# Ledger of designs, part 219: peptides against a protein of PDB entry 1IK9

Target 1, 211 residues: chain A of PDB entry 1IK9
Amino acid sequence: MERKISRIHLVSEPSITHFLQVSWEKTLESGFVITLTDGHSAWTGTVSESEISQEADDMAMEKGKYVGELRKALLSGAGPADVYTFNFSKESCYFFFEKNLKDVSFRLGSFNLEKVENPAEVIRELICYCLDTIAENQAKNEHLQKENERLLRDWNDVQGRFEKCVSAKEALETDLYKRFILVLNEKKTKIRSLHNKLLNAAQEREKDIKQ
Target 2, 207 residues: chain A of PDB entry 1IK9 as posed
Amino acid sequence: MERKISRIHLVSEPSITHFLQVSWEKTLESGFVITLTDGHSAWTGTVSESEISQEADDMAMEKGKYVGELRKALLSADVYTFNFSKESAYFFFEKNLKDVSFRLGSFNLEKVENPAEVIRELIAYALDTIAENQAKNEHLQKENERLLRDWNDVQGRFEKAVSAKEALETDLYKRFILVLNEKKTKIRSLHNKLLNAAQEREKDIKQ
Target 3, 195 residues: chain B of PDB entry 1IK9 as posed
Amino acid sequence: MERKISRIHLVSEPSITHFLQVSWEKTLESGFVITLTDGHSAWTGTVSESEISQEADDMAMEKGKYVGELRKALLSVYTFNFSKESAYFFFEKNLKDVSFRLGSFNLEKVENPAEVIRELIAYALDTIAENQAKNEHLQKENERLLRDWNDVQGRFEKAVSAKEALETDLYKRFILVLNEKKTKIRSLHNKLLNA

## One batch from the design tools (peptide; made by RFdiffusion4, then SolubleMPNN)

Design b2_p25_8_s3 (from b2_p25_8, 11 letters changed)
Fold by OpenDDE base, seed 3:
Structure b2_p25_8_s3 (fold): chain B 211 residues (1-211), chain C 211 residues (1-211), chain A 25 residues (1-25)
Amino acid sequence: as target 1 above (211 residues)
Amino acid sequence: as target 1 above (211 residues)
Amino acid sequence: SEKEKEKIIKEFEEKLEKMEEELKK
């Protein structure tokens, strides 16, 4: 079961924050339980998949689009654009909500809610869920923080090894060239020496032939 | 102002989860506001720094140690070891808590609370704080997740560059040695050729002298 | 090929001479 709690303002009581809890299985399309509370009283209703389908048909709206609007209205809270208006009568226990577009407002849905006999239990359970969610999110934050610290250490280690590898490559190239130049110069000197000896021997032979 | 909400069980009502809110400025030592609720009624009390100091003195406990125990009792909720027992009389509005050690239980502190006239407002504000905390923690989680993904990409990039650098170093060394051997062998061949020419010239001269 | 070897040797000798001149600076 999935659950979302949002804060809403009722048109009848705009100064009092109400809380809207929605609980569903897998998808909001499959139906949901809606609970409304003002922190003193609570009201609950169940909306079936068939009721959602009927509301979509009555509105002449495609079901997937309708469920998408339900999700935005009921799970996001009143977004900063006041796109959704919530109405509730405590006397009739009738809850309805509207989508306000620039030029047109229309009813999106309506539910009959039942007054909960023990609202304190519903409120306590709602607070417990909030506290559990805080604890879970905190544990996830602490885990992600430790993972970030690990990844940063691992990055610094490989970066340092990379810099050492670059420096070692440049040093190797320089050292190998220096050593090779030394050996090559020795061989060049030996070639020059042997060539001079050959020239001298040829000149001496030419002198011996000329007496 | 800092704030913590915990769930507690009262000895008088062990089946009903109560919520303990503690609010303080900078340090719990400077005093705090305590609010207790059962989801229907609420009670609030203020504890001053002077009262905390007096309680520490009355207990013959060092103030820092006493504040450390207050922090564990009031901010951690009932830890899994039931080390702290909470008591409240709704009639007297007297709240007290005890630390239970293996062999000894002792009173850690006590507060006179006042019944809140509008408990629904206190409960609504408490729920609002929980919802805000959830939203903040979720935003932090999403940020840390994106940072983890960035750090992982950066690590993969540097690791790939490091591996290329290692391979390039080994390839460079091998290539330079091969080129060096080629040049060295050519110079050795030239030296041998010149040496043989010198020996032949010397042998021809020795023949011409004998002739 | 022998011509390719001679070319590699010559290019390497020229690189070595340049490096010798740079090392003497």
Scores: peptide ipSAE 0.014, ipTM 0.809, DockQ to the pose 0.733
Fold by OpenDDE base, seed 5:
Structure b2_p25_8_s3 (fold): chain B 211 residues (1-211), chain C 211 residues (1-211), chain A 25 residues (1-25)
Amino acid sequence: as target 1 above (211 residues)
Amino acid sequence: as target 1 above (211 residues)
Amino acid sequence: SEKEKEKIIKEFEEKLEKMEEELKK
């Protein structure tokens, strides 16, 4: 079961925050249970998949689009944009909501609710669900925080190894060039020595020709 | 202001979950407001710093230790260990709680509460606080999730750069040695050529002496 | 020292010869 609780304002009681609970199985399209409370009284209704289909047909709206609008109205809460207006009569137990666009307002849906005999039980269960959700979200936050700290350590370790690898590469190049220059200079010295020996041998031969 | 809501079970009404709200400024030691609700009625009391000090003295307990026990009793909720027992009389509005140890149970604290005239307002505010806390925790979860995904990308990027650096270091060593071998072989060839010229010059001089 | 320099040169020449043999394979 999925559940969403939202704050709403009723047109008839704009000073009193109401809470709209919607509960469903897998998809809102399969039907849902709607519960309204003011913190003293509660009203509940069950909306079937057939009622959702009928409302979509009556509105000449594609079912998937209608369910999408229901999701925005009933699960998003009253966003600051007043795009949805909620109405409820405590006398008739008739709940309806409207979508307000610039030039057009239309009734999106309507439900007959029943007054709950024991509203305190509904309210307690709603508070329990909120506290459970807080605890679950807290546990998830603590898990994500620990994972974040782990990833940051792992990143620092790899970064430090990378910087050492870069420095070791530059040091290797410098060391190899220094060693190469030493060997090369030894070979250059041998070449110069052999050239001098050849020059001396040529000078001695020129002396032997001149007796 | 800090606030904590907990589920508690009253000894007098064990089948009905009650909610204990505790609100305080900075530290529980400075005093707190305690609110109890069953989802229909609510009771509130203000506990001053002086009352906390008096209860600590009456218990012959150090104030910091007593506040530590208050924090465990009132803010942790009824943990599964039944270490704390809560009692409330709706008639007297007297709230008290006990700490249960293996061989000793003692009253940890007691408060006179007042019945709230408009419990629905307290309940609505409590639900609002729960919904706000859920939204804040959700936003924190989404932030931590995005940061986790960022850190994972950054780790993969550095790891890939590190592996490339290791491979580039090995390739550099191999390339430098190949280049050095080519230059050294050229010098070795020059040395051998000069030695052969010296040997030939010595043989020609030996012929000129025999002549 | 010149002796340390000669030792470094010899060790480097031996390493070069080994690498030259590996490159001829």
Scores: peptide ipSAE 0.016, ipTM 0.811, DockQ to the pose 0.807
Fold by OpenDDE base, seed 4:
Structure b2_p25_8_s3 (fold): chain B 211 residues (1-211), chain C 211 residues (1-211), chain A 25 residues (1-25)
Amino acid sequence: as target 1 above (211 residues)
Amino acid sequence: as target 1 above (211 residues)
Amino acid sequence: SEKEKEKIIKEFEEKLEKMEEELKK
């Protein structure tokens, strides 16, 4: 089961923050349980897949689009202010919500809720869920932080090796060229020496022919 | 102001989860506000720095150690089961808690609480704080996740550059040696050719002298 | 020094000769 708790303002009681809990299995399309509370009283209703389909048909809206709007209304938490308006009558236990667009306002959905006999149990369970979610998110945060620190160390280690490799490549090229020049210069000197010996031998032979 | 909400079990009502909220400024030593709720009623008390000091003295405990024990009792959430026992009388509004060690159980602290006139407001504010904390922790987790994904990409990029640098270094060394061998071999061939010319010239001169 | 130069040259010539032998295989 998935669950979302959101803070909402009711048009009937705009000064009192209410909490809207929605719980569902896998997808909101399959139905959901909605719970409303003011921290003293609670009201709960179950919405079936059939009711969701009927509401979509009554609105002449494609079911996937309608469920998408329900998800935005009921699960998004504090979306942009005033896009969704929530209405609840404590007398009739009738809950309805509207989507307010610039040029059009329309009812998105309506549900009959039932007053919970023991609201304290629902409120305690809601607080427990919040505390459990905080603990889970804190554990995830600590894990991600440790992983971040590991990745940063690993990055620095590879970066340092890369810089050493670049420097070692440049040093290698320079060293090899210096060594090559030394060897080449020795061979050039030997070639020059041998040419001079050949020239001298030719000059001596020309002297010997001239007696 | 710092704040911690914890789930506790009261010895008087072990079947009903209670919530203990503690709020303080910077350190618990400077005093704190404690709020207890069962999701229907709420009780609040303010504990001063002087009261904390007096409780430490009455226990013959060093203040820093005592505050450390208070922090473990009041802020740790679900510590190891049964290390701290909480007692509350709804009639007297007297709250006390005990530390249970293997060989010793002792009262760690006691406070007079006052019943809140509008518990729904305290409960709503507590739920709001939980929801705000969830949202903050979610935003931090999303940030850390994006940062970890960035660091992983950056690591892969440097690793790929490092591998290319290693390969390029080995290729450079091999290429330079091949080029040097070619040039050196040309010079060696020229030296051999010049030596052969010198040997031939010497042999011709020896023939000319014998003629 | 001339001795260091001769040593560097000799070591380089030996490396070159070894590589020439490896290239002939």
Scores: peptide ipSAE 0.016, ipTM 0.811, DockQ to the pose 0.819
Fold by OpenDDE base, seed 2:
Structure b2_p25_8_s3 (fold): chain B 211 residues (1-211), chain C 211 residues (1-211), chain A 25 residues (1-25)
Amino acid sequence: as target 1 above (211 residues)
Amino acid sequence: as target 1 above (211 residues)
Amino acid sequence: SEKEKEKIIKEFEEKLEKMEEELKK
């Protein structure tokens, strides 16, 4: 079961923050339970997959698009954009919400809610869920932070080894060339010496032919 | 201002989860506000730094140790260890809590709480704080997740470069030696050729002298 | 020094001979 609690403002009671809890299995499309509370009273309703399909049809909207709009309205909380307007009558227990676009306002959905007899239990459970969610998210945060610190250390270690490898490669090339030049120059000197000896021997032979 | 909400069980009402909110400035030692709720009623009390100091003195406990125990009792929530027992009388509005050790139980602290006239406002604000904390922690988690994914990519990239650098160093050494051997062998061949020419010239000179 | 150069040359020639032998395998 998935759950989302959102803060909403009702048009009828704009000074009192309400909380909209939506709970569902796997997908919102398969139906959901909606719970509204003001921290004193609570109201609950169940919305079936068939009701969702009927509302999509009544709106002449493709079901996937309609469910996408429901998800934004009911799960995102009314972000600062006032794109969704929420209405609830405590007398009729009728909840409805509208999407406000620049040139068009339209009703997205409507639900009949029942007043909960023991709202304190619903409120306690809601607070418990919030506290559990905080604890889970805190544990994930601490884990991710430790992983981040580990990955940063590991990155610094391999980066330092890489830089040492680059420097060692350049040093190796330089050293090998220096050594090579020394050996090559020694062999060149021997070649020059042998050539001079050959020239001297040829000159001596020319002298010996000339008696 | 710092705040912690904890789930507690009262000895008088073990079937009803209560919520203990503690709010303080910088440190719990400087005093705090305690709020208790059952999701229907709320009770609030203020504890001063002087009262904390007096309770530490009455316990003959060093203040830093006492504050450390208060922090565990009031902020950690009653973990599964039942080390802390909470008591509250709705009639007297007297809240007290005890630390239970194997062989010793002792009172840690006690507070007079006042019943809140509008508990719904306190409950709504408490839920708002929970939702805000969830949103903040979620944003931190998403950020840390993205950072971890970045660091992992960066680590893989530098590791791959390091491995290539190692291989390239070994290949460089091998290539330079191969090239060096070729040049050296060419020079050795020239030296041998010149030596043979010198030997032949010497043999011819010996023939000419015998001649 | 010239002696250090000769030593470096000799050590390098010996390494080269070993590598020539390994390359002939």
Scores: peptide ipSAE 0.016, ipTM 0.811, DockQ to the pose 0.768

Design b2_p25_8_s4 (from b2_p25_8, 12 letters changed)
Fold by OpenDDE base, seed 1:
Formats: structure tokens, sequence, C-alpha cells
Structure b2_p25_8_s4 (fold): chain B 211 residues (1-211), chain C 211 residues (1-211), chain A 25 residues (1-25)
């Protein structure tokens, strides 16, 4: 079961933050339980998949699009843009909400709620759920933070090894070239010496031929 | 201002989860506001730094140690170990809590609370705080997740560069050695050729002298 | 890994020294 609690403002009671809890199984499309509370009273209604389908049909809206609008209205909370207007009559227990577009407002849905006999239990459970969610999110945050710190250490270690490897490559290349130049210079000197000895021997032979 | 909400069980009402909100400025030692609710009624008390100091003195406990125990009792929630027992009289509005050790139970603190006139406002504000905390924690989780994914990518990139650098070092070393061997072999062949020419010239000269 | 690299460097130095000695010959 999935759950979302959001703050809403009722048109009838704009000064009192209400809380809208929506609970569903896997998908909102399959139906949901809606609970409204003002922190003193609570009201609950069950909305079936058939009711959702009927509301979509009555609106001449494709079901997936309608469910998408329900999700935005009921699960996002009243975003700052007042795109969704919520209405509730405590007398009739009738809950309805409208989508306000620039030029057109239309009713998005309507539900009959029932007054909860023991609102304190619903409120306590709601607070418990919030506290559990906070604890779970904190544990996840701590885990992600530790993993982040681990990844940063691992990155620094590999980066340091990489820099050392680059420097070691350049040093090795430089050392190999230096050693090679030394050996080549020795061989070049030996070649020059042997060449000079050959020239001298040839000159001596030419002198010996010339008596 | 810092705030912590926890679940507690009152000895008088063990079947009803109560919520203990503690609010303080910077340090719990400077005083705090304690709010208790059952989701229907609420009670609030203010505890001053002087009261905390007096309670520590009455217990013959060092203030920092006492504040440490208050923090464990009031901010951790009732941990599973029932180390802290909470008591509240709705009639006297007297709240007290005990620390249960293996062989010794002692009163850790006691506070007079006042019944809140409009408990619904306190409950609504408490729920609002929980929802805000959830939203903040979710945003932090999303940030940490994105950072974690970034760090993992950066690690993989550096690791891949490091491996390429190692392979390139080995390849360069091998290529340099092959080239060096070729050049050295050419020089060695030239030295051998020159040495043979010198030996031949010396032998010819020795023949010419013997001749 | 550092020991392996040190070993590879040492083996390389030994190969270089052997090559130098073969080149002196």
Amino acid sequence: as target 1 above (211 residues)
Amino acid sequence: as target 1 above (211 residues)
Amino acid sequence: EEEKKKKEIKEFEEKLEKLEKELEK
C-alpha cells in the first residue's frame, strides 16, 4: 500500500490547513482511500476503480489522463499555483475539487466522505506514518551520505594513483631516453674512434706505398 | 529553533500512542518547550535553563550528563528497550519520566504542562512540520542520490583513464625498447664492421711488413 | 599494486642493465 499526505486549503476554511491523505494499492487507478482532517475531525471515503472510470467517462477524458490529473491534484498537495481548488462541506460530507486553468475552471472530481467516529486514532496514525517516513528518509540519507563519502575517497585514491602513474610514465620515458642517449653516444664515440683509426691506417698505408 | 517529535507511551494510557514534541534554541541546555498530544488534546510546558540546572542539582548529576540523559529520553523517542518510562496525569497536567536501569529506576525529570485551548492548531502545526521535514529530507535524498551517481561516473571515468594510462605506459616502454634495440643493433653492426676492417688493415700491414 | 609496479620497474632495470652489459660486450 502506498500513501501520500498533503496539505490543502479548503475554500470554505482557507485559514485552516487541512490534510489530505490518499492511500492506494500499486496504482491510483485501482482505487484509493481518501482521508481529510483538520487536526480535530477526520473524514474518510473509499473511491473504487469503477468510480474513477465513471468520473473519467463523465468528463469525456481518457482514463490515464484523468488519473494523471487526480495524481497531480490529490498527491502533489496544493502547489503554490492554486491550480487545484478544494471544497468540502462538513454538513454533506461532500468533497470536490476543481482545476483552474486560465480561462476555464472545471470540476475534476467529487467524493462522498464519512465522518470518522474516532478522529484521534486517524490523526495519531497519520502522525505515526509521518514519523516513520522521517526515520526511513533519515536512514536513507545517512546511508547515501556514507556512500557519497566512500565514493569521494575512492575517487581521490584513483585520481592520486592516476597522477602518480602519469608522472611515473613521463619519468620512465625521460630516464629511458637519457640512458639510451648515453649508450648511443658511447657507441657513436666508438664508431668515430674506429673510423679515425681506419683513416689513420689508410694514411699510413698510403705513406708506406709512397719510398 | 530546533525541534524533535517522538512517539511515547504513557504508563497511564499504554494503548494510545502519544507524541512528544520538544523545541529548543541551539542547545537543549538553554531550555525547551515540550508539547504532548494524543491527537485530540494537547499540553504544553516551557522548561527553563534554571529548571534544568535545578533538576541536575537535585539529582546530584553533572549538568552536561543530565542534559545528555534528557536528550536521550525526550529526543530519541521511546526506543524499543523501555529504558525510559513516561507518566502524565491529565488531571494535574504533571509530566514525569523515569530511567529504568537493571537494578535501579529513578525519576529523570518532571514538568508541569498546561492544556492547550485549541489542540487542533497544535496538531495541524505538528503535521505541517512533519510534512515539511519529509519534503526537506526527500530533497536532500534526491541531491545525495544525484551526487552519488555523479561521483560514481567520475570514479569510472578516472579508473578508465588510469587503466588506459597503465596500458599506454607499457606499450610505450615496449615500443621504445624495440626501437632502441634496432638502433643499437645497427650501431653494433657498424662497430663490428669497422673492427673487422681494422683487423684486416692490420693483417695487411703485417703482411706488407713481412713481405 | 605499488609493489607490483616496483617489481616491474626493477625487472625493467635489470633488463636494461643486462642489455647494457650485452652492448658493452
Scores: peptide ipSAE 0.013, ipTM 0.809, DockQ to the pose 0.072
Fold by OpenDDE base, seed 2:
Structure b2_p25_8_s4 (fold): chain B 211 residues (1-211), chain C 211 residues (1-211), chain A 25 residues (1-25)
Amino acid sequence: as target 1 above (211 residues)
Amino acid sequence: as target 1 above (211 residues)
Amino acid sequence: EEEKKKKEIKEFEEKLEKLEKELEK
């Protein structure tokens, strides 16, 4: 089961932060359980897949788009833009929320909630879930931090080896060329010396023929 | 201000998860505020640095060691080892906790708490803090994940360049030697040819002298 | 690998020196 808890402000109680818990299986489209609390009282309702489909049809909205709007409204909390307005009557237990656009506000959804008899149990479980989520996220963060430190060390090690390899390649190339040039120059000198000896021998022979 | 919320079980109410909030400035030694809640009622007390010092002295424990034990008891929650036992009387508002060792149990500390008039406000603020901590940890987690993915890509890129550099160095070395051997062999052949020409010229001259 | 590469470089240098000596000959 997936769960999201968000902070909301009710139009009727703008000074009191409420908490909206939504719980679902895999997708919000398959239905969800909604729980509202003010830290003293709690209210819960269940919304079925059929009710979601009916609300989408009543709005003349494509179901996937409607579920996308539901997800933004119910899972994001009151984002800074007050795009969603939440209303709840404690008397009727009727919860509804509106999407506020620049020029148009419209009801996005409505639910009948039931007052929970033991709100303390719901609140304790909600706090437990928050603490579990904190612990899980902390453990994941510690793991990711250690992995990042490892990867950074490994990167520095390979980078240092790469730089040494580049320098060693350049040095090797330069050294090999220097050595080659020396040996080639020696062979060129020997060739020149032999040519001069041949020329001298030919000149001496030409002198010997002229007697 | 630093804060830690833990789950505890009270000896008097083992079926009800309680939450222990401890808030302090920089170090627990400078004093702290303790808040206990069951999700319906809340109790709060303030412990001063002088009270902590007095409790350490009364225990004949070195203050740093005592604060270390306080930190384990009050900030870790009920770890799986039941090393710490928590007691609270709602009637007297007296909170005390014990350290349980194999052969010895001893009182580690005790506090007088006051019942909060509006527990819902305390509970709401506690839930808000949990949700803020979740959001911060999620943002950190997403950042660390992105950094991890970046570092892994960068490592793979440098590793691939290093391997190419290594291979290119070997190939260069082999190619340079092959080319050098070819040129040297040409020069050796030319030297041998010139020596043979000199020998032939000398033999011809010796024939001409015998003629 | 780096030690192996250093060894290969050294062996190559030794081969060069041998070839130089054979060419002086």
Scores: peptide ipSAE 0.014, ipTM 0.809, DockQ to the pose 0.069; fails the geometry check
Fold by OpenDDE base, seed 5:
Structure b2_p25_8_s4 (fold): chain B 211 residues (1-211), chain C 211 residues (1-211), chain A 25 residues (1-25)
Amino acid sequence: as target 1 above (211 residues)
Amino acid sequence: as target 1 above (211 residues)
Amino acid sequence: EEEKKKKEIKEFEEKLEKLEKELEK
């Protein structure tokens, strides 16, 4: 079961933060349970897949788009854009919400809720869920932090090996060139010496021909 | 201001989860506000630094150790070890908690609380704090996840550069040796050719002398 | 960096060829 708790403001009670809990199985499209609370009273209703389909049809909206709007309205909480307005009558237990656009506001959905007999139990369960969610998110944060620290160490290790490899390549190149120049210079000196010996031998032969 | 909300079980009401909120400035040692709620009623008390010091002295416990035990009792929630037992009388508004050791249980602290006139406001604020904490922890999780993905990319990039550097070093060494061997062989051939020319010139001179 | 390494290898090759030509003189 998936659950989302959001804070909302009711038009009838703008000074009192209300909490909207939505619970569903797999997808919001399959239906959901909606619970409203003011921290003293609670009201719950069940919305079926058939009701969602009927509301989409009555609005002449494609079902997937309608469910997408329900998701934005009911699961996002009151975002700073006040795009959704919530209304509730404690007397009639009628809950409805509107989407506010620039030039047009329209009712997106409406539900009959029932007052919960034991609101304290609903409120306690809601707080328990919040505390469990905090603990789970903290455990995820600690895990991600440890992985981040591991990845930083691994990165530094590879970076250090890479820098050593670059330096070792440059050092190898320089050493090989120095050694090669030494050997080549020895061979050049030997070639020059042999050429001079050949020139001297030729000059001596020319002297022997000239008696 | 720092705050911690934990779930506790009261000995008097073991079937009803209670919530213990502790709020303090900088350190628990400087005093704190304790709020207890069952989701319907709330009770609040203020504990001063002087009361904490007096309780530590009365217990013949070093203040830092006592504050350390308060932190474990009041901020950890009921951990699975049931090391701390909580008691509250709704009639007397007297709250006390015990530390349970193998052979000895002792009272760690006791507070007189006052029943809150508007418990719904306290409960709403508590839920708001939980929702804000969830949102903050989610934002931290998303940030850590993005950093993890960045570090993984950076690691893969350096690893790939390192492997290319190793391969380039080995290829350079092999290529340099091949080129050096070629040049050395050319110089060896030239030396051999010059030696043969010198030997031939010496043999011709010996023929001219015998002539 | 790969282009820089290719350039360094090429400059090295050019230095080697220049050294070979100076050795044939």
Scores: peptide ipSAE 0.013, ipTM 0.808, DockQ to the pose 0.077; fails the geometry check
Fold by OpenDDE base, seed 4:
Structure b2_p25_8_s4 (fold): chain B 211 residues (1-211), chain C 211 residues (1-211), chain A 25 residues (1-25)
Amino acid sequence: as target 1 above (211 residues)
Amino acid sequence: as target 1 above (211 residues)
Amino acid sequence: EEEKKKKEIKEFEEKLEKLEKELEK
């Protein structure tokens, strides 16, 4: 089961932060349980897959698009854009929400909620879920932080090896060329010496023929 | 201001999860505000730095050690070891907690709490704080995840460059040696050719002298 | 691996020096 808790403001009580809890299995399309609380009272309702389909049909909206709008309204929290307006009557236990567009506001959904007999239990469970979620996210943060530190060390190690490899390549090239030039110069000197010996021998032979 | 919310079990109501909120400035030693709630009622008390010092003195405990024990009891939550037992009388509003060691249980601290007139406001604010903490931790998780992905890419890039550098070094060395051997062999061939010409010239001269 | 590469470099330097000595011969 998946769960999301959001802060909402009711049109009827704009000064009192309310909490909207939605619980569902895998997808919101399969139906969900909605719980509203003001920190003293709680109201809960179950919305079936058939009710979601009926609301989509009544709106002449494709079901996937409608469920997408439900997800934005009920799970994203009231984003800063006040795109969704929430209404609740404590007298009738009727909950409805509207999407506010530039030129059009329309009802996106409506639910009959029931007042919870023991709101303290619902509130305690909600706080427990929040604390569990905090602990899970903290453990994940600590894990990711340790992994970041590991990856940074591994990067520094490879970077240092890379820099050493570049320097070693340049040094090797320079050394090999220097050694090559030295050996070539020695061989050139030997060739010059042998050429001079040949020239001298030829000149001596030409002198011997001339008696 | 720092804040920690923990689940606790009261000896008087072991079946009902209570929530212990502690709020302090920088250090718990400077004093703190403690709030207890069962999701319906709330009780709050203020503990001063002087009261903490007095409790430490009454226990004949060094203040830093005592504050360390307070931190473990009040901020760590009830760890799985039931090392700390919490007691609260709704009648007297007297809160006290004990440290349970193998051979000794002792009172670690006691506070007079006051029943909050509007517990719903305290509970709403507590839930708001939990939701804010969840959002902050989620944003941190997303940031750390993106940073991990960046560091992994950067590591792969440097690793690939390092492998190319190693291969290029080996290829360069092999190429330079092959070229060097070729040029040296050419010079050796020239030296051998010149030596043979010198030997032939010497043999011809020796024939001319015998003639 | 770094020691192996240092060893290969050293063996190559020794081969070069041997080739130089065989060239003096």
Scores: peptide ipSAE 0.013, ipTM 0.808, DockQ to the pose 0.070; fails the geometry check

